# Ledger of designs, part 239: peptides against a protein of PDB entry 7RZF

Target 1, 358 residues: chain A of PDB entry 7RZF
Amino acid sequence: PFQEEHLKQLYKIVPIKDIRNLYVTFPIPDLQKYYKSNPGHYLGHLIGHEGPGSLLSELKSKGWVNTLVGGQKEGARGFMFFIINVDLTEEGLLHVEDIILHMFQYIQKLRAEGPQEWVFQECKDLNAVAFRFKDKERPRGYTSKIAGILHYYPLEEVLTAEYLLEEFRPDLIEMVLDKLRPENVRVAIVSKSFEGKTDRTEEWYGTQYKQEAIPDEVIKKWQNADLNGKFKLPTKNEFIPTNFEILPLEKEATPYPALIKDTAMSKLWFKQDDKFFLPKACLNFEFFSPFAYVDPLHCNMAYLYLELLKDSLNEYAYAAELAGLSYDLQNTIYGMYLSVKGYNDKQPILLKKIIEKM
Target 2, 358 residues: chain A of PDB entry 7RZF as posed
Amino acid sequence: PFQEEHLKQLYKIVPIKDIRNLYVTFPIPDLQKYYKSNPGHYLGHLIGHEGPGSLLSELKSKGWVNTLVGGQKEGARGFMFFIINVDLTEEGLLHVEDIILHMFQYIQKLRAEGPQEWVFQELKDLNAVAFRFKDKERPRGYTSKIAGILHYYPLEEVLTAEYLLEEFRPDLIEMVLDKLRPENVRVAIVSKSFEGKTDRTEEWYGTQYKQEAIPDEVIKKWQNADLNGKFKLPTKNEFIPTNFEILPLEKEATPYPALIKDTAMSKLWFKQDDKFFLPKANLNFEFFSPFAYVDPLHSNMAYLYLELLKDSLNEYAYAAELAGLSYDLQNTIYGMYLSVKGYNDKQPILLKKIIEKM

## One batch from the design tools (peptide; made by RFdiffusion4, then SolubleMPNN)

Design b2_p23_4_s3 (from b2_p23_4, 9 letters changed)
Fold by OpenDDE base, seed 1:
Structure b2_p23_4_s3 (fold): chain B 358 residues (1-358), chain A 23 residues (1-23)
Amino acid sequence: as target 1 above (358 residues)
Amino acid sequence: MLPGEYTPLDEEMEKIVERILLS
């Protein structure tokens, strides 16, 4: 649907809010018929990944970007968009060309590695988890959503079609990846810094903007994006739950936490879930140290220790979050608090990772 | 959030950007 004249365009947009956003957009074919393989979702997972060697990790390390999202979006009739959207820092606003270069370097890395079946399998597993434990939406909202989905999916698949991946289609992944090229790019930069530098007004919102062609030299720089050795595919997510067994409620289950272990060095309380009946657990640890708050120096050391510990665990944070696990670390007046929450199956793995960093 | 699901950082701005890009 986009003619060549609509490609390689830059839009400078003045927001009402004090926001700095970058939108790197690519027109792609309508992928609705490929919902069973969902190649755009595969690419969105990798491009939007936040782990070590990700696009976001590199852009954050440079102080240019705070957050990044990527994926497919419905467009007008007969086409879709692939969008990479980032929250820009003030410094990042000055380095938009370099940010986009890094995007194309990451995309080039994905081309060089080729489609990975294990990544598809992780997406499949994560979607299956999300489907299985999808919170009951409000009936009215859910019925309206289903009614919309019925136009795209067979009735028997409507409940699952948004979540279930069935077919690994490397050919379709490559096809979409081939559309993510500089010659197909449409860039929007949102910043108040463009105030008074615009020549157009959007009809519906009155938003002021400027449209300009991206210089051919810039397009060529992006076309010549090399392999950046800092970019790596993510490691396998070890936190994805596979066991969803709910243990039966014990006859002696107490409505409140019961003391099940009492030693000189530790007390353990346990309460079985009697309300939600989910394969989830909350592990809470209070660590007591006589040295934690004995004086201001020890207090500062305990604070610094916890900050360093959090930093050292950051490599697991995103993978844990994707898998429906979370952890929290806090200083207390007596020492340290640790919480691990989410699906119980892989909590021991996350807990072990935390303890190994302590 | 599903892995690879596109959720805009600002929904209001996303609508504006979409309109501008489709104009």
Scores: peptide ipSAE 0.527, ipTM 0.939, DockQ to the pose 0.720
Fold by OpenDDE base, seed 5:
Structure b2_p23_4_s3 (fold): chain B 358 residues (1-358), chain A 23 residues (1-23)
Amino acid sequence: as target 1 above (358 residues)
Amino acid sequence: MLPGEYTPLDEEMEKIVERILLS
């Protein structure tokens, strides 16, 4: 429904809170009928990715952005929006044009690589995991939600339609990517720095803002976005669980952790889950070193070591989180603590990666 | 959160921005 006059617009918005946000928005067709392929979800996964070679990783490396989210949002009848929303640093607020250039460079990378079936399969698998382990919603809230979505999905699919991807549609991915162009952009910048520089007021909230056209030279700069060699597609997420088998409760299962291994160098306690019956585990490791707290130098070295270890593991953090895995590393007075939590199937892979970095 | 699902950084600000963009 946006005419050409509504495109290539910049909105400068004054917040009540001290926030600095950027919204880069694109009008896209209504994709609701394509829920089985969900091309906007595919693009949101890649654009919003936090791993190495992602848009966020590069913008963080510049000191311009703290966080980034991307994806499709419902619009008015007959259209949707694709939105890239970022939290800006003070420096990032001065580099909005360059931030948006990097967004278009990443989008250009996605065009150059083309749609990847393996990425779609990962989205499918992650959604299937999320569906399978969806917490039991309260009946009243659940029925109201179902009633709302019945307008969009067949009755038989209402329970699954939001989660289950079934069809890889590269044509639809390319169609959405073709809408993510500078000529279609609508930008909103939210900052207190625009206070006293606005000429409009939003009627409902009283929010002050200014609307201006984006200069043609800036649009052309974004249209000529080249391939930035720092941008890469994510690597395959090796942490996605595939085995959800729950082992039977052992006859001798103890209500408390039992000591199952006792050696001169290690003790191992185990407790089987007798309550939740989920394919999840918590692995906790306490490492003891007689040198960890012997003097201030050793304490500082142990701290520095852990910070370096955390930094070296950062490449896996997001992929693990997406797959429902987490890890924690802490210094203790006796040495180090490591925790690995989440789906049990791929915990050994994450643990191995941690150990390889140690 | 589903991978690739858009969740705004600030829900209140998102509503304001949406209203401004649709005005």
Scores: peptide ipSAE 0.527, ipTM 0.937, DockQ to the pose 0.729
Fold by OpenDDE base, seed 3:
Structure b2_p23_4_s3 (fold): chain B 358 residues (1-358), chain A 23 residues (1-23)
Amino acid sequence: as target 1 above (358 residues)
Amino acid sequence: MLPGEYTPLDEEMEKIVERILLS
């Protein structure tokens, strides 16, 4: 357990690699016994969310952060950390105090909204999908992992405990949120800009660093974090698959794509999966335009159109990815190519969203 | 990737940071 003297500390760390990272860390209780509810994963899902109104979306809009991850990590001696880790831009490195303020504003938004059972259900459903389609781990690695897990889980649950959420525990979510406070923060900033400004060396790696107390004024600014109206809870993920039925192989199934529709304006080829037997599909669309490559101007307009289309679809990209769906849009010499890949159940929803933006 | 699973941006740096924070 960290004593008060170990809290509200700032570490300036010199990396070997040219990286700019921020680690905002909070000591939290050991949550291992709460694996069935996994409140740290609930919070990690929201804090690490990349959709509209997310922490990352706002920090990207400021030009301060490229990527963000959040969640619980095991600590030493029966405690955990909640970590928010971001990749900083050069500008973001100058705005670390403001970045952390935005983190506390988002956390304050989560407190104000309270625990949402539907968010827990989405996490549960996503974990169930991940478990169902988990690749066969290598036997040796799997055995070693199981041996480690046996210390934490009942034998009957060892195979599923990491994935299966069973209990919505709003009390535990609130308990963890109560630990995510400025008075409990430990910050590490990783940047080569601290070279020659350090006074300590890490014993094992020889990494140079400086430790400083975070000024009480800065802590107070973070404690007074208001509700930033830009932060919103994510919308429900409409792309999460629920149907995993595999259709039987048709008697007339061909080993190659067969032309199933031929019209003046469209051709459709279909091949049934005869190898993988997964509830996945790959939809490929080629759009032909006689204007796409008539001249350099039309080519540039086609490129610009596609970039604008991609931008207009960004709101769905993360939710689709979480649900095991992806799309790709490319310019071709004949026009445009669209692909939609992943679980087949919700592909029509994603395809509809794409078409509505075209 | 499980929703809310913490995956560090740099695993090597994460280990260093963890050691510094635990020292």
Scores: peptide ipSAE 0.530, ipTM 0.938, DockQ to the pose 0.706
Fold by OpenDDE base, seed 2:
Structure b2_p23_4_s3 (fold): chain B 358 residues (1-358), chain A 23 residues (1-23)
Amino acid sequence: as target 1 above (358 residues)
Amino acid sequence: MLPGEYTPLDEEMEKIVERILLS
């Protein structure tokens, strides 16, 4: 639907709010018929990944970007968009060309590695988890989503179509990647810094903007994006739950936590879930140190230790979050508090990772 | 959020940007 004249365009947009956003957009074919393989979501998962070696991780390390989202959305009739949307820092606003270069370097890395069946499987498994618990968690906007879905999917599949991945289609992944090229890009930059530098007005909202062609030199720079050695595919997510068995309520189950271990070095309380019947658990640990708050120096050391520990765990934070796990670490007057929450199946793995960093 | 699901950082701005890009 877009002619060549609509491609390689830059839009400078003046917001009402004090925001700095970048939209790197690509027109792509209508992929609705490929919902069983969902190649756009595969790419969105990788491009929007927040782990080590991700696009976001590198752009954050440069101080240019705060957040990044990538994925497909509906367009007009007969096409979709793939969008990479970022929140820009003040410095990032000055480096938009370089940010987009890094995007194309990451996309080039995805081309070089090729489609990965294990990544598809992780997406499939995560979607299966989301599907299984969607009704129990009462997702916001469920009704509005269903109404939209009814237009696109067979009635029998409406409830499952958004979630159930069934077919690994590397050919379709490559097809979408082939659309994510500089010659197919449409860029929008949103910043108040463009105030008084615009020549067009959007009809409906009165938003001021300027449209200009991206210089051929810049397009060529992006086309020649090399492999950046800082970009890596994510590692396998070890935290994705696979066992959702709910253990039967024990006959001796108490309505309050029962002391199940009492030693000189540890006390353990346990309460079985008697209300929610979810394959979730909350692990709470309080660590006691007689030195934690003995003086201001020890307090500062305990604080610094915890900050370093948190930093060392950042490599797991996103993978845990995707898998429906969370952890929290806090200083207490007696030492340290650790909480691990979410699906119980892989909590021991996350806990082990935390303890290994301690 | 599902893996690879696009959720705009600002929904209001997204609508404006979309209109501009589709104009």
Scores: peptide ipSAE 0.526, ipTM 0.936, DockQ to the pose 0.726

Design b2_p23_4_s4 (from b2_p23_4, 9 letters changed)
Fold by OpenDDE base, seed 5:
Structure b2_p23_4_s4 (fold): chain B 358 residues (1-358), chain A 23 residues (1-23)
Amino acid sequence: as target 1 above (358 residues)
Amino acid sequence: MLPGEYTPLDEELFEKVMRILLS
């Protein structure tokens, strides 16, 4: 659909809101027929990853980007887009060329490492979890959605096709990666700083913009993107649940938390879920220290300790979130509070990681 | 949305940008 004249273009767009965004877009073939392998999802998972060695982690470390999202999006008939979208800082707006260079360095890293079956398996497992525990949609809305997607999926698979990955297709991953090149790029920068510097108006919304060709020198710079040693593939996500067994309700189940352990050093309260019947748990820990609030110095030390602990745990935060786990750490007047929530199966692993950092 | 699918940071902005990119 796009001719060569439509590629290597830069759009400077004036927003209504005071926001700064960058859209790095690539036209890709229609991948709908490959829904069982979903190579765009695989790439979106990696490019949009927030863990150590990710694209976002590096761009945040530079102070250029706050958030990043990546993945495939339907375009017009017969093609799609792969989009990398970032929220820009004020400094990031001045470094757009370098931000895009880092994007191509990360893409080059993905080419160098090649398709990883274990990453595909994680995507498959995450999607299976999301499907299994999908909230019950309202019947009317759900029926309308199903009717819309029947154009793309067999009737027998229509309920699962959006979620269930079945086939690892490294050839298709490589095919999409081959489209993620500087010569195929279409860039949009959104900033109020372009106000009064535009020469076009979009007809539907009246959005003011300017279109420019990206200089060949800049394209060549991106084409020569080297391997940046700061970029790494994510580690395996150890928090993905595999056991979804729901324990039967105990005959003596109390409607309120019951004290099940009482010692000189600890009290344990337990309440079984009698309503939702999900393989989820909420673990809440209150730690008491006689020194936590004794004087301003101890208060400040306790605060600093918790900030350092949170920073040290940040490497697990995204992987835990992807797996449907969360944690919270707070200072209290008596000491500290820890909460771990989500699927119960891997909560002990996350709790162990927290304790090891304490 | 599932992790790995593109979810716009701002849906309204995304629609405006996409109209420009598809023009």
Scores: peptide ipSAE 0.417, ipTM 0.895, DockQ to the pose 0.728
Fold by OpenDDE base, seed 1:
Structure b2_p23_4_s4 (fold): chain B 358 residues (1-358), chain A 23 residues (1-23)
Amino acid sequence: as target 1 above (358 residues)
Amino acid sequence: MLPGEYTPLDEELFEKVMRILLS
C-alpha cells in the first residue's frame, strides 16, 4: 500500500527510444478475489473505449494523443494498479495537465452514469466469444500459464476464470471508481525532452528520471473536473456474435469457389470452408466502374470518395473490431474493393452499415 | 487481448516505468 507521500507524484522519465508516453496510475486493492465480476475489466473497457464520445476520441480530436489503453495490472503483493496509458503527440506533451483533466472528466461521467448492467453483459459476451475461439496457444506456454493460474482459482474454473464474467457487482465498480481520484494519482511522463533535467537514476536499467510532487493547485483542478458534455457512454455493440452454428459441409462442396450466380450486373462465387470449421466468413466485393480510371480527375474523385466513405464508417470501426469483425475498402484500377471478414453472424449488419454510407 | 485488460503500448518501457513507480 502506498503511503500519502507516494501519492500525487509526477515522474519525468527519459526513454532510450524517441517516444512520448503518459502513464496515469492509481493504486487499487487486489481485485483477484473478484474475478467473477472483474470490476477493473469493466472500467478498462469504458476508459479504453475508442468509439464516439470516448476519452480517446476527444484526446485525438485535439491532436494530443494517438492511442490509449486502460485497465488493471498486477502490482506487488496485496495491491494492483489501474493504469491509463497514452501515446503522446508533440503537442500532447505540452498539454499533459489538460489530458489528465479530461481523464478525470471521463471518470466523473462514469460516476454520474453509474454502473451499467448492459455494459457488463457486453463485456461478458465479448469475453465468452474470446474464450470460445481462443487460438490454440503453444502447449508448453499454455500449461505454464495454467499452472500459475491454479494458485488463484479453483481447478474447475481455471480454464474459464480469465474470461467468464458471472456476477454484476456495481458496488465493486463504484469501489474501484472511488480509487480513481486525483489524490490517489501517480503520473509518469516519458519523453526525451527531459534529458539533462533529471536527478535520479533507476538502479536496474539505469533509467534517468526526476520525481516531483504534483502541485496542490493542479490536484484541485483535477478534483474539480466537471462533466464534459462531449463524453458519452458507448452505444451497445450491435456486432457481437450470438450465433456460432457451423453449417454442415455440403456434399457437393467444391475445393475452389464455384460460380453460384451469373447475371449481367453481377457474378457471385462461393466456397464453403472445408478446413477451419469456424463460424466465420470472408465477403469480398469488387465494384466495377468504367469511370474509375478513365482520367486523372476521375481517379482522384474515386480516391476522395473512398476516403470520405472510410471516414463516415469510423464510428463502427472499433465496435466491429471488438466483435471480431473487420472491413477493408480499397481503390482499384477498375473501381472499388470491399472486404468484410470475421464472425458471420453479424456481418450482414456491418455490410448494411457500409452500404448505407455508400 | 480482451478489451478492458491493460496491455502496455510498449512492454519494455512499461517495465522500466513500473520499476520507477514501485521504487
Scores: peptide ipSAE 0.416, ipTM 0.897, DockQ to the pose 0.737; fails the geometry check
Fold by OpenDDE base, seed 2:
Structure b2_p23_4_s4 (fold): chain B 358 residues (1-358), chain A 23 residues (1-23)
Amino acid sequence: as target 1 above (358 residues)
Amino acid sequence: MLPGEYTPLDEELFEKVMRILLS
C-alpha cells in the first residue's frame, strides 16, 4: 500500500505533553493468515527483549533510552506495521540517528543468527501460560471481541487463536526480517523541541508536524550497519512454568501457617492454598544477623551488600518477570528479607540463582 | 500483555502519531 515516496520519511511531531518518543516503523504484509506461526510476535519478543545483550540494554547503557517496545500492529486494510518505539532521554533525542543504527545492528544480528526454534518454543510456552491464566473478560467485551475475531479465525479456533502458536515457520520470520530494512523505514520523532519548526497540521487532532525525506547518506549508513558485538540473543528462559498441577488439599491442612521445621538455625512455616487453587506460591525468607544493625557502619554495609546483590541479580529479573515470577529483597532491622512469588514450578530455580549470588 | 505484541507506551500519543503516519 505504501509507494516508494512514502518510505524513508521522517516525521517531526509536536506533542501536547512534554514527552520524547521515537517510532521506527516498517510497513509489512498482512500476517493475519499466519496466526499459527505469528512471525511478528517472534520478532517482537526478541527486539523488545530487556535482558543482557538486548537492544534496550545497550541503549540504556548509553543513557539514550528509558524504555523500548517492539512488535507488530495492524495498519490499514491489507497491511501491518512493525514498530519499534522508545522513550527518549534528552540526550537520546540528540542521538536518534545512532539509536536507529543500533536498531539495524540488532536486526542484522537476528539475520545472522537466523530463526531459532527454541525461541519460538519459548514464545509458545509463554502464550500458553498467558492463555491459561488470563483474567475473565467482561461478558459484553468478550462477546464483542469474539464477534470481531470471527472474521479472521475458524470458529473452532477463535478462543485460542490469539495465544496458541502451533507452527514454527522460519521462512516467514525471514520474510518479515527482510521488510525491516532502512529503505522501508518510516520514522516519527515526538518532542516539544519541534515547536515552531513545523509546517503541517494533522486534520483530526490538530497535531503539528513536519515531514522530511531521510537523506540517502543516512539510509546508506543504516544499510551498512555492522554486527555490534554487544548484541546477543537471549539465553533460554529457565523460569517458564510447564507444570500447572494443583496438589490436593492435605487432610491436615490448617487455615493458618503451621510450623513444619524447627531447628536451631531455621524455622519454617507452611500454609497450603485453600482459596485460590492456583499453581502459585509465595516464599518468604527472613535472614537474621546480630550484626546487621549494631551501628551505622554495619547498617551501611548491609545496605551496600543488598544493592550489590540486587545489581548482580538484574540479569534474571526480566526473564523471571516474563515467566510470571518475581523476587524482592529488602533490608530489615534484623537483617534481610527475601520474597519469591509467582508460579511455583520454577521458583526453586530462581531461588537457587539468588542464593548462588548471596 | 503478551511479550512480542506491540503495546504503545502512550495510547493517545500513539493514535496521534499513527494518524500522521497513515495520512
Scores: peptide ipSAE 0.408, ipTM 0.892, DockQ to the pose 0.731
Fold by OpenDDE base, seed 3:
Structure b2_p23_4_s4 (fold): chain B 358 residues (1-358), chain A 23 residues (1-23)
Amino acid sequence: as target 1 above (358 residues)
Amino acid sequence: MLPGEYTPLDEELFEKVMRILLS
């Protein structure tokens, strides 16, 4: 749909809100027919990843970007966009060319590594979890959504097609990656700093903008994006649940937490779920130290310890979140509090990681 | 939100940007 003259364009857009955003967009073929493999989802998972060696991790380390999202979006009839969208810092706004260079370096890393079946399997498993435990949509919205989906999917698959990945198609992943090139890029920068520097107005919203061609020298810099050794594929997500068995309610189940272990050094309280019947648990740990709040120095040391602990656990935070696990660490007047929540299956793994860092 | 699905950081802003990009 876009001719060559529509590619390699930069749009400088004035927002109403005081926000700074970058949109790096690529026109791609309509991938709807490939819903069983969903190559755009695979790429969005990797490009949007927040773990160590990710695009976001590096851009955050530079102080240029706060958040990043990536994936496919429907365009007009017969094409889609692949979009990488970032929230820019004030410093990041000055380094847009370098940010986009890093994006192409990451994309080049994905080309060099090639499609990974294990990554596809993780996407499949995550989607299966999301499908199994999706909340009930509002009936009106759901019926309208289904009616729309019926245009794209067989009737038998309409309820599952958005979630259930079935086919690993490395050829389609490579096909989409081949569209994610500097020669196909359409960039939008959103900042109030462009106020009074625009020459066009969008007709629907009155949004002020300027359109410019990206200089050939900049395109060439992005085309020559080398492998950046800081970029790595994510490690396997060890927190993805696979067991969803719900244990039967015990005959002696109490409506309140019962003390099941009492020792000189520990007390354990337990309450079985009698309401939700989900394969989820909440683990709460209170650690007591007589030294935690003895004096201001000890208080500050306890605070610093917890901040260092949180920092050391940050490598697991995103993977845990994707898998429907969370943890929280807080200072208390008696010591510290730890909470681990989510699907129970892999909670022991996360808890072990936390304890190993303590 | 499924991991790897594109969800705009700001839906309203995204719509405005996309209107420009599709013009």
Scores: peptide ipSAE 0.424, ipTM 0.899, DockQ to the pose 0.725

